# Designs tried in a protein design run: peptides against a protein of PDB entry 7PB4. Part 83

Target 1, 105 residues: chain A of PDB entry 7PB4
Amino acid sequence: KMLNIKEYKEKLLSTLGEFLEDHFPLPDRSVKKKKKNIQESSVNLITLHEMLEILINRLFDVPHDPYVKISDSFWPPYVELLLRNGIALRHPEDPTRIRLEAFHQ
Target 2, 218 residues: chain B of PDB entry 7PB4
Amino acid sequence: DALQMAVGYFEKGPIKASQNKDKTLEKHLKTVENVAWKNGLASEEIDILLNIALSGKFGNAVNTRILKCMIPATVISEDSVVKAVSWLCVGKCSGSTKVLFYRWLVAMFDFIDRKEQINLLYGFFFASLQDDALCPYVCHLLYLLTKKENVKPFRVRKLLDLQAKMGMQPHLQALLSLYKFFAPALISVSLPVRKKIYFKNSENLWKTALLAVKQRNR

## One batch from the design tools (peptide; aimed at target 1 L52 F60, target 2 F154)

Design b2_p27_4_s4 (made by RFdiffusion4, then SolubleMPNN; from b2_p27_4, 12 letters changed)
Fold by OpenDDE base, seed 4:
Structure b2_p27_4_s4 (fold): chain B 105 residues (1-105), chain C 218 residues (1-218), chain A 27 residues (1-27)
Amino acid sequence: as target 1 above (105 residues)
Amino acid sequence: as target 2 above (218 residues)
Amino acid sequence: MTEKEVQLRLMVEELVILTAELRKLEE
């Protein structure tokens, strides 16, 4: 039973990865070149997949404080996407922190 | 069903023939209160009763009691909230009812099924910041609703003007901090790093009921 | 919500549930 669940989870992760790459890719750095004045924030943006992984891990590893601080690596449209779809919640007292929705509770 | 009879009474209004209109109204109101606090109300029941509470069909005391009982069994329909806001625009409800509605909306925010249409009402809610009685609760609501797309230069100016008028209120600071997060270039003012954002506990009226709803839906 | 956003939510929800089940089985 445990093996089957692990295999299914891995399959789902793979499918999610492909889905995110196809439908929610990071903005191509090339498009930012035309508008001169956006400061080249040398900040390496993480993928939505990586962001979700961080949020899921925090939810289970630190259940008493499941919030993640929004870093500069978090692409703002991804944060908004997660919030508006009820996948994530903003901290009531700190707008710089978000948590994953506890779908398992 | 006693609840269906009660909801039907509020929807259709008092049947003219009952000599004891007040006793009948109280009976039905108590029925709604009892069910709402024990089990919550279905989305359809909330749709009907919420509109009634804001329509001005009944007196302020009755409307207040109905609105306090708008506790969901599972979810609240976004359409019900949009309709309710439309009644606020008509202005048939008291100032106290408006305050209570915003408190309710904040308290029940997570139980609303969708937010897309509510997000379109952002401008309406933002305009309500000018009301001193509503301002704390509207700030809390906007804190929950605000997206990057809502953070416009004109709104920043209005918030700063409001801050100049009202002083550094915790609820206004919370909203400004969120605006600064989305658009740091629009807010050059150093906001005091308050570690904790304190909104008035709008949930206090429904705290026990909300705990019960969360327990039933687990 | 767009169709793709709904699908995203469903996938994440399922992933969270599966993760919870696995964590319980590993304890």
Scores: peptide ipSAE 0.655, ipTM 0.437, DockQ to the pose 0.306
OpenDDE base, seeds 1, 2, 3, 5: peptide ipSAE 0.594, 0.595, 0.604, 0.550; ipTM 0.679, 0.685, 0.669, 0.710; seeds 1, 2, 3, 5 fail the geometry check

Design b2_p27_5 (made by RFdiffusion4)
Pose (drawn by RFdiffusion4):
Structure b2_p27_5 (pose): chain A 91 residues (1-28, 43-105), chain B 212 residues (1-189, 196-218), chain P 27 residues (1-27)
Amino acid sequence: KMLNIKEYKEKLLSTLGEFLEDHFPLPDVNLITLHEMLEILINRLFDVPHDPYVKISDSFWPPYVELLLRNGIALRHPEDPTRIRLEAFHQ
Amino acid sequence: DALQMAVGYFEKGPIKASQNKDKTLEKHLKTVENVAWKNGLASEEIDILLNIALSGKFGNAVNTRILKCMIPATVISEDSVVKAVSWLCVGKCSGSTKVLFYRWLVAMFDFIDRKEQINLLYGFFFASLQDDALCPYVCHLLYLLTKKENVKPFRVRKLLDLQAKMGMQPHLQALLSLYKFFAPALISVKIYFKNSENLWKTALLAVKQRNR
Amino acid sequence: SAEAEALLYEKVEELVVVDAEFRELEE
């Protein structure tokens, strides 16, 4: 059961990464890829379940933040505009 | 054959400026609907015309008439429905066309050969609940399509939030009751739906429904 | 595109759910 989930996870992740690079590229400060941004969000969601917010730095491309906001993937902090969290789809 | 000429004409897409082209388009569309309302269309023709109508090609009236004449002689391929859901995801489709398509998918539900690959698009179907123009028809579709495996906690939470936003709407209550039946531990709280008139009810389709 | 955005949503939703299940199994 564990290995099946692992295989599925890895396949999903690889295909997601390819899809991101194919459909959401950077334009050319130092910006990070959308993949790294999603990785940071997913890591913070499970590492700190009581505060899953991550600060928005200059490396976050505003179009990516707005993209994640429009599609219900990322959520804004009720008071602090510099923080965003990942939607807890697992619950 | 008389129908294949119209299918090919619609596959060629819209043509030049109209000198006599309006009459030609009308003749081809009349031929298709006559065949559809007399004895029905085959699976291949439907697979072609449904996806042509749900694409950006041709105006709204042509797509509306094509959708209103999408009556199967036998069955409907599920792959055609999958491609139709993909065309909906493209976004170059009219709102009224989307409503008509969801009405058609609800009306033609028992004439799709397989529904497992369609159930795999439950997420795409559920995401359309945000749109308050598609909300009743999407709810009617999900009432028919929902299995036990589809009742995930996230969806229950989002449906409860949508109920709180819109109020206890009939279609939302029916879908919520179905979710309660399938997963009572995740939440506490088929049949009549408004605007559920069968626009595609021909006599032969009626005999086939009774034979079903 | 709207299609790419919808696909992105579905892929990310599945990734978060399967990552939660895989963590439970590691435990």

Design b2_p27_5_s1 (made by RFdiffusion4, then SolubleMPNN; from b2_p27_5, 13 letters changed)
Fold by OpenDDE base, seed 4:
Structure b2_p27_5_s1 (fold): chain B 105 residues (1-105), chain C 218 residues (1-218), chain A 27 residues (1-27)
Amino acid sequence: as target 1 above (105 residues)
Amino acid sequence: as target 2 above (218 residues)
Amino acid sequence: SAADEQQLRLMVEELVILTAELKELEK
């Protein structure tokens, strides 16, 4: 039973990854134009898949404080997407923190 | 306490009779700065001081210093931001103060408690894209605020026009990429695939303070 | 699309449920 659930979870993760790449890709990455003078903070954005992984892990690893701090690597549209769809919740007192919805309770 | 006295001074204004107005002002300003950088300011203190900084009650130098020390202890009230934007509409603040405000708003964006009312100001912020000095910071702000509902054909046209005028600026490209994400049918132009979104680092002015706030709230 | 967002939610919900089940079985 446990093996079957693990396998199914892995399949779901794979399917989710593909789904996210197809429907919720990050804005296209390519143009390194070296213009010298703009102090461009290069924010390395993580994928929505990675973001969800972080949120899920936090939910189960630290159930008493399941909130993840929004970093610069969090693409704001993804944060909005998760919040808008009730997938994530903002911390009531700290708007810089979000949690995954506890769909299992 | 010293902070309450300082905030009260800015709120009530200089008492006409004080011979050493400038020294008193400097003393109170330093008090606010010290507390803000060490501990952050309460939401109520930010509410008062932010409005003062944008109201034109004091000179540009003072307003700039106040605005630079608008560092929250915990959160910034959305209402404070809305009121601040209302002052921008009145136009009593300098261009440099406006730039600083947008930089501040971007830097402190995550510390704003709610964003529902700020989102209603989307059109106002979008109109500010035409200001060349504001454009990079406004693009960053809009990048943080933009919802699918905000992506309208007329705004797409305006962004494309700005791009035609200003060239393919990284901040414009970032915003356009977001627009394309929400409404791909409205943007037929191939946007260069950028791995990294590049905005002017508005946070640089508050980087150390923000780190301190983050450490205190852990 | 709205449909994609709904599908995303469903997939995440299922993933959370499965994760919870696995965690219970590991106790």
Scores: peptide ipSAE 0.634, ipTM 0.469, DockQ to the pose 0.308
OpenDDE base, seeds 1, 2, 3, 5: peptide ipSAE 0.597, 0.600, 0.632, 0.627; ipTM 0.735, 0.729, 0.437, 0.669; seed 3 fails the geometry check

Design b2_p27_5_s2 (made by RFdiffusion4, then SolubleMPNN; from b2_p27_5, 12 letters changed)
Fold by OpenDDE base, seed 1:
Structure b2_p27_5_s2 (fold): chain B 105 residues (1-105), chain C 218 residues (1-218), chain A 27 residues (1-27)
Amino acid sequence: as target 1 above (105 residues)
Amino acid sequence: as target 2 above (218 residues)
Amino acid sequence: SAMDEQMLRLMVEELVILTAELRELEK
């Protein structure tokens, strides 16, 4: 039973990864929109997959404080996407923190 | 079922023939209150009763009591909320009922099944910030609803104007902080880094009921 | 699309549930 669940989880993760690449890719760095003043903050954006991993891990590793601080590596549209769809919740007292919805409870 | 009879009474209105209209009304109110606080109400019952509470069909005291017991068993339909907001536009409900509705909406926000249509009402809710009595609760609601797309220069100006008028209210600062998070370039003003956002605990009226709902839905 | 966003939610929901089940089995 446990093995089957693990295998299914891994398959789901793989499928999710592919799904995210197809439907929710990071913006191509190549669109040199010439607007000068965007400080090229060299901040490497993480994928939505990586963001979800962080959120899931935090939910289970620190259940009493399941909130993750939004870093500059979090692409704002992804944060908005998760919040809009009820996948994540904003901290009631700190707008810079979000948690994953506890779908298992 | 006693609840069905009570809901039916409110929906159809008082039957002409009852000599003791007030006693009958009170009986049905108590029935709804008892069921709502013990078990919650079905989405259909909330749809009916919420509409009645905001339609102005009954007096303010009755409407207030009905609205206070709009506790879901499981979920609240987004359509019910949209209908309720439409009644707010008609203006047949009292100011106190409007305040209570926004408190209810904030408290029950997580139990609303969908948010797509409610999000379209963002502009309506934002306009309600001008009402001093509603402002704290509307700020809280907007804090829950605000997306990056909602953060526009004209809304930032309106919030700053409100802050200039009302002072640095905690609820307004919370909303401004969120706006700054989504659009830092629009808010040049240094907002005090408040570690804690303080909204008035709208949930206090329903705290025990909400805990019970969450426990039943687990 | 709205459909894609719904699918995303469902996938994440399932992933969370599976993760919870695994964590319970590992105790």
Scores: peptide ipSAE 0.632, ipTM 0.428, DockQ to the pose 0.316
OpenDDE base, seeds 2, 3, 4, 5: peptide ipSAE 0.632, 0.631, 0.632, 0.630; ipTM 0.474, 0.475, 0.424, 0.474; seeds 2, 3 fail the geometry check

Design b2_p27_5_s3 (made by RFdiffusion4, then SolubleMPNN; from b2_p27_5, 12 letters changed)
Fold by OpenDDE base, seed 3:
Structure b2_p27_5_s3 (fold): chain B 105 residues (1-105), chain C 218 residues (1-218), chain A 27 residues (1-27)
Amino acid sequence: as target 1 above (105 residues)
Amino acid sequence: as target 2 above (218 residues)
Amino acid sequence: SALDEATLRLMVEELVILTAELKELEK
């Protein structure tokens, strides 16, 4: 039983990964090169897939504090995407923290 | 091609300058209906029109007519179905359109090229069981989709709760029997052995068209 | 698109439910 659920979850993760690559790709890094001066800390943006993995893991690993701090690696449009669709919730007192919606409850 | 012009009209929307918008709409709708019932539609045409029917771009009457003529020439793309299902979550379509969509999905199930991604939407379909109008058709769809990995304790509980609320409906019984087949340990209740599984005949709207499609593809 | 966003929500919802079921079975 557990093995079957794991396999199904893996298939879903794979499909999600492909879907995200097709419909929600990261912006091409090439456009930001033009503005010279601002010390744009070369913060490596994570994929939406990686962001969701972090949020899901936190939800289950620390259920009493399921919030993740928004890092510079979080592309702001992805954060907004998750929030506006009710996939994630912002912390009521700290706007820099978000949690995944507890769909299992 | 008249069909291409009609599909293009629905995709791009009405050009502002046309004085007779309603007549033009009706003309293009009749073109789509005529081709769909005579020859079926190509997968690409279904992809475009199915999304339009569920997007809320047009009124309910138009959406209903479009959805009724989503008859494939050969196959329906799984991607088109996945996209269509996503529109159900956006809430821009009427309840009647949702019912019609599930009826369509069941009727056209064998013409969908792949089902891997559709199977991943199992949880979404299962959640729709709570809608009394959708429940019979969703049960039928789930009966077609259910794999052993989908049969979970929480879903069993939900089905039993639904049965307690609605009574022993034939469509619920069919789905529960399938669940018991895959996971007998999860369903302690003795289900009456029904020799025949009875679902509402979702094919009734497309019966003639489906026969024609099957004949062309033989 | 609004369509893609709705699909994303559905996939994430299912993934969360499956993860919860796995965690319950591991206990």
Scores: peptide ipSAE 0.636, ipTM 0.439, DockQ to the pose 0.461
OpenDDE base, seeds 1, 2, 4, 5: peptide ipSAE 0.635, 0.633, 0.634, 0.636; ipTM 0.444, 0.436, 0.478, 0.432; seeds 1, 5 fail the geometry check

Design b2_p27_5_s4 (made by RFdiffusion4, then SolubleMPNN; from b2_p27_5, 9 letters changed)
Fold by OpenDDE base, seed 2:
Structure b2_p27_5_s4 (fold): chain B 105 residues (1-105), chain C 218 residues (1-218), chain A 27 residues (1-27)
Amino acid sequence: as target 1 above (105 residues)
Amino acid sequence: as target 2 above (218 residues)
Amino acid sequence: SAEAEAQLRLMVEELVILTAELRELEK
């Protein structure tokens, strides 16, 4: 039973990865080069897949404080996407923290 | 072989240089349709064509026609079905294609060689119950797949919520009755005793073809 | 697209549920 669930989870993760690459890709770094003055914030943006992984892990690893601090690696449109779709919730007192919705509860 | 050429065309894609791309496409599509309805397709041919139909490589009209002719000569590989479901997750298919796929899956269920991997996809299928267009066919599929181990409290709650929203649909009642059979303690609600389980006639599109397949395999 | 966003929600929901089930079985 456990093996079956693990295999299914792995398959779902793989499919999610492909889905996210197709529908929610990161913006190409090339477009921002033309406006010189925006500080090349050397911040490597993480994929939406990686963001979701962080949020899911936090939800289960620290259930009493399931909030993740929004870092500069979090692409703002992804944060907005998760919030508007009810996938994530903003901390009521700290707007820099978000949690994944506890769908299992 | 004309069929091999047709399958190869769909697999490799249209050769850019053909002035009459549409006529060539139609010719190959008719070849596949003709063989599929007369003799059925080999498992390898279904593997290739099913993936093509769900990948979004071609337009919706072509994908629909390909999917309608996914008739096995003998068996369908479970791996082909798993791959097909993976394409559903990518979301490049139209809603009509998804409906057709679930109808196909139910109709061809007995011709799938194994069910172990399909059973692992139970949760994915269950999540698709929220789609009103898919719900009748997904209920039928889940009715075929459901084991005692799949009947969980959260799924019972979801089914009851769907019933509250959609009303007492025959397909939903059939699935709930099965759930109650496996886990009577989880379903306190009295379900009407139905002597016959009625699902939408998903098989109607392939009824004649399925009869022919059963006759050949006998 | 709105459809893609809805599908994303469903996939994440399922992933959370599966993760919860796995965590329960590992205890």
Scores: peptide ipSAE 0.628, ipTM 0.428, DockQ to the pose 0.441
OpenDDE base, seeds 1, 3, 4, 5: peptide ipSAE 0.622, 0.624, 0.622, 0.625; ipTM 0.709, 0.645, 0.686, 0.652

Design b2_p27_6 (made by RFdiffusion4)
Pose (drawn by RFdiffusion4):
Structure b2_p27_6 (pose): chain A 91 residues (1-28, 43-105), chain B 212 residues (1-189, 196-218), chain P 27 residues (1-27)
Amino acid sequence: KMLNIKEYKEKLLSTLGEFLEDHFPLPDVNLITLHEMLEILINRLFDVPHDPYVKISDSFWPPYVELLLRNGIALRHPEDPTRIRLEAFHQ
Amino acid sequence: DALQMAVGYFEKGPIKASQNKDKTLEKHLKTVENVAWKNGLASEEIDILLNIALSGKFGNAVNTRILKCMIPATVISEDSVVKAVSWLCVGKCSGSTKVLFYRWLVAMFDFIDRKEQINLLYGFFFASLQDDALCPYVCHLLYLLTKKENVKPFRVRKLLDLQAKMGMQPHLQALLSLYKFFAPALISVKIYFKNSENLWKTALLAVKQRNR
Amino acid sequence: SVTWSSEAEKLLFQKVQELVVVTAEMR
């Protein structure tokens, strides 16, 4: 059961990364890829389940933040605009 | 054959400025609906015309008439439905066309050969609940399509939030009652739906439905 | 203003939703 889930996870992650690079590229400060941004969000969601917010730095491309906001992937802090969290789809 | 000429004409897409082209388009569309309302269309022709109508090609009236004449002689391929969902996801489709398509998918539900691959698109179907123009028809479709495996906690939470936003709407209540039946531990709280009149009810489709 | 296709946006949502769920199962 574990190995099946692992194989599925790895396949999903690889195909997601390819899809991101194909459909959500950077334009050319130092910006990070959308993949790294999603990785930071997913890591913070499970590492700190009581505060899954991550600060928005200059490396976050505003179009990516707005993309994640429009599609219900990322959520804004009720008071602090510099923080965003990942939607807890698992619950 | 008389129908294949119209299918090929619609596959060629819209043509030049109209000198006599309006009459030609009308003749081809009349031929298709006559065949559809007399004895029905085959699976291949339906696969072609449904996806042509749900694409950006041709105006709204042509797509509306094509959708209103999408009556199967036998069955409907599920791959055609998958491509139709993909064309909805493209976004170059009219709202009224989307409403008509969801009405058609609800009406033609028992004439799709397989529904497992369609159930795999439950997520795309559920995401359309945000749109309050598609909400009743999407709820009617999900009432038919929902299995036990589809009742995930996230969807229950989002459906409860939508109930709180819109109120206890009939279609939302019916879908929530189905979710309660399938997963009572995730939440506490088929049949009549408004605007559920079968626009595609020909006589032969009626005899096939009774034979079903 | 940067824009993307609606299909790509919807596919992104689906893929990210599945990844979050399977990551939770691996724990």

Design b2_p27_6_s1 (made by RFdiffusion4, then SolubleMPNN; from b2_p27_6, 15 letters changed)
Fold by OpenDDE base, seed 1:
Structure b2_p27_6_s1 (fold): chain B 105 residues (1-105), chain C 218 residues (1-218), chain A 27 residues (1-27)
Amino acid sequence: as target 1 above (105 residues)
Amino acid sequence: as target 2 above (218 residues)
Amino acid sequence: KVTYSEEDKLTLRLMVEELVILEAELR
């Protein structure tokens, strides 16, 4: 039973990865470098898959404080996507922190 | 079904000929209350009853009781909320009913099926910040709704003006902190790092019911 | 402005929900 659940989870993760790449891709970096002196803090944006992984892990690893700090690597549209669709919740006291919805609870 | 009869009574209104109109009203109201608190209401029942509560069809006491029992079994339709907001614009409901509605909207926010149309009402909700009675609850609602695209210079100015008028209220501070998160360049003022955003727990009225809804929908 | 389809958003939610449930069963 546990083996089957693990295998199913792995399959679902793979399917989710493909789904996210197809339907929720990061913006192409190709938007023209207009030269204005915006400090190129070359913040590497993480994928939605990586964001979800972080959020899921935090939910289970630290159940008493399941919140993740929003970093500059979090693409703002993804954060908004998760919050708007009831996948994530904003911390009631710190708007820079979000948690995954505890769907198992 | 007793609930269907009760909902139908509120929808159609009191039949003229009933000698005991008040007893009949109370009976149907108790039926709705009992079902709502035990099992929640279907989305269709909420659609009907929420509109009735805000339409001014009944007295304020009845409307208040109806609104207090707008507890979903599963979900609330966004369309029901949009219709409800439209009734707020007509001005047939009392100030207390408006406050209760915003409290309800915050408490039930996660049970609303969609947020796209509600997000379009952002400007309407933001305008309601000027009402001192609504302000705490509207701030909480806006805290839930606010997107980066909503954070505009004119709204920042309005929030700062409101802060100057009302002082640094916890709910206003929470909203300003969110605005600063989305647009730090628009808020030059050092907001005190209050570690704790304190919204008045609007959920307290429905806390037990919401726990039951969450347990049923697992 | 990035716009996602309602179907994709729903699918995303359902997949994440299922993953959380599965993770809870494994933990």
Scores: peptide ipSAE 0.670, ipTM 0.436, DockQ to the pose 0.317
OpenDDE base, seeds 2, 3, 4, 5: peptide ipSAE 0.666, 0.664, 0.670, 0.664; ipTM 0.505, 0.478, 0.432, 0.438

Design b2_p27_6_s2 (made by RFdiffusion4, then SolubleMPNN; from b2_p27_6, 14 letters changed)
Fold by OpenDDE base, seed 5:
Structure b2_p27_6_s2 (fold): chain B 105 residues (1-105), chain C 218 residues (1-218), chain A 27 residues (1-27)
Amino acid sequence: as target 1 above (105 residues)
Amino acid sequence: as target 2 above (218 residues)
Amino acid sequence: PVTYSEEAQQQLRLMVEELVILEAELR
């Protein structure tokens, strides 16, 4: 039973990975380096897949405080996407923290 | 039948000092190959031939050919695999034969009837990660075998050390990601989320044969 | 503004939901 679940999970993760590449790609960094002093916050944006992994891991690793602090690596449209679709919830007291919805519960 | 005679030849060895030993050997080897690729082999035939291939009874070329045709008709006995692994410990087989065995084991993993005893060999397989030639295939095997109970701090350290030595190899990253899944507290390093688990050799030497086996067993 | 299809968003939710359930069963 556990083997089947694991295999199914792996298949799902693979499918999710492809799905995220097709439908939710990161913006091309090709936004023109116009010259102005915009602090190129060299903050490498993480993929939606990476964001979901962080959120899932936090949900199960720290169930009493399942919230993740939104970093500069979190692309704002992804955060909004997760919140809008009820996949993530914002912390009631700290808008800079989000958690994954506990769908298992 | 011709197959029974061929298997019997490999099991008992060449009885007569016939001058044509090589022709007889080739005849029997071709018989096994033809049946294996066409219909697959019975579990009993695999038990005998797999052990012979790893025992060092025959030359490396013969052992390689035998191992390449270890295609099941239905199932492979776990006991056959355990016995085969025991021969790896004796060290009479070539490095190329060891690589081929691990490739075979990964390819045939779903056709092995039980996994309980194979799971007990986890530590042995894990120790083989240090062999650069085996590492990609052993990672794949361990990825299939790993349970939460297998994820120990000392194994995590060894994997991280291997990664430091070898770089971020896809097969090693896949295994580390699985370890992080089972025991996130043991792996503080952020692993890149890989969308696809890539083990080298998505093209299994047995891909066509395995498809045929699956079709026959439906 | 990056606009995503509603269908893609719904599918994302379903996939994440299933993934969370599977994760809970494995842990």
Scores: peptide ipSAE 0.648, ipTM 0.400, DockQ to the pose 0.245
OpenDDE base, seeds 1, 2, 3, 4: peptide ipSAE 0.650, 0.647, 0.650, 0.647; ipTM 0.446, 0.471, 0.422, 0.462; seeds 1, 3 fail the geometry check

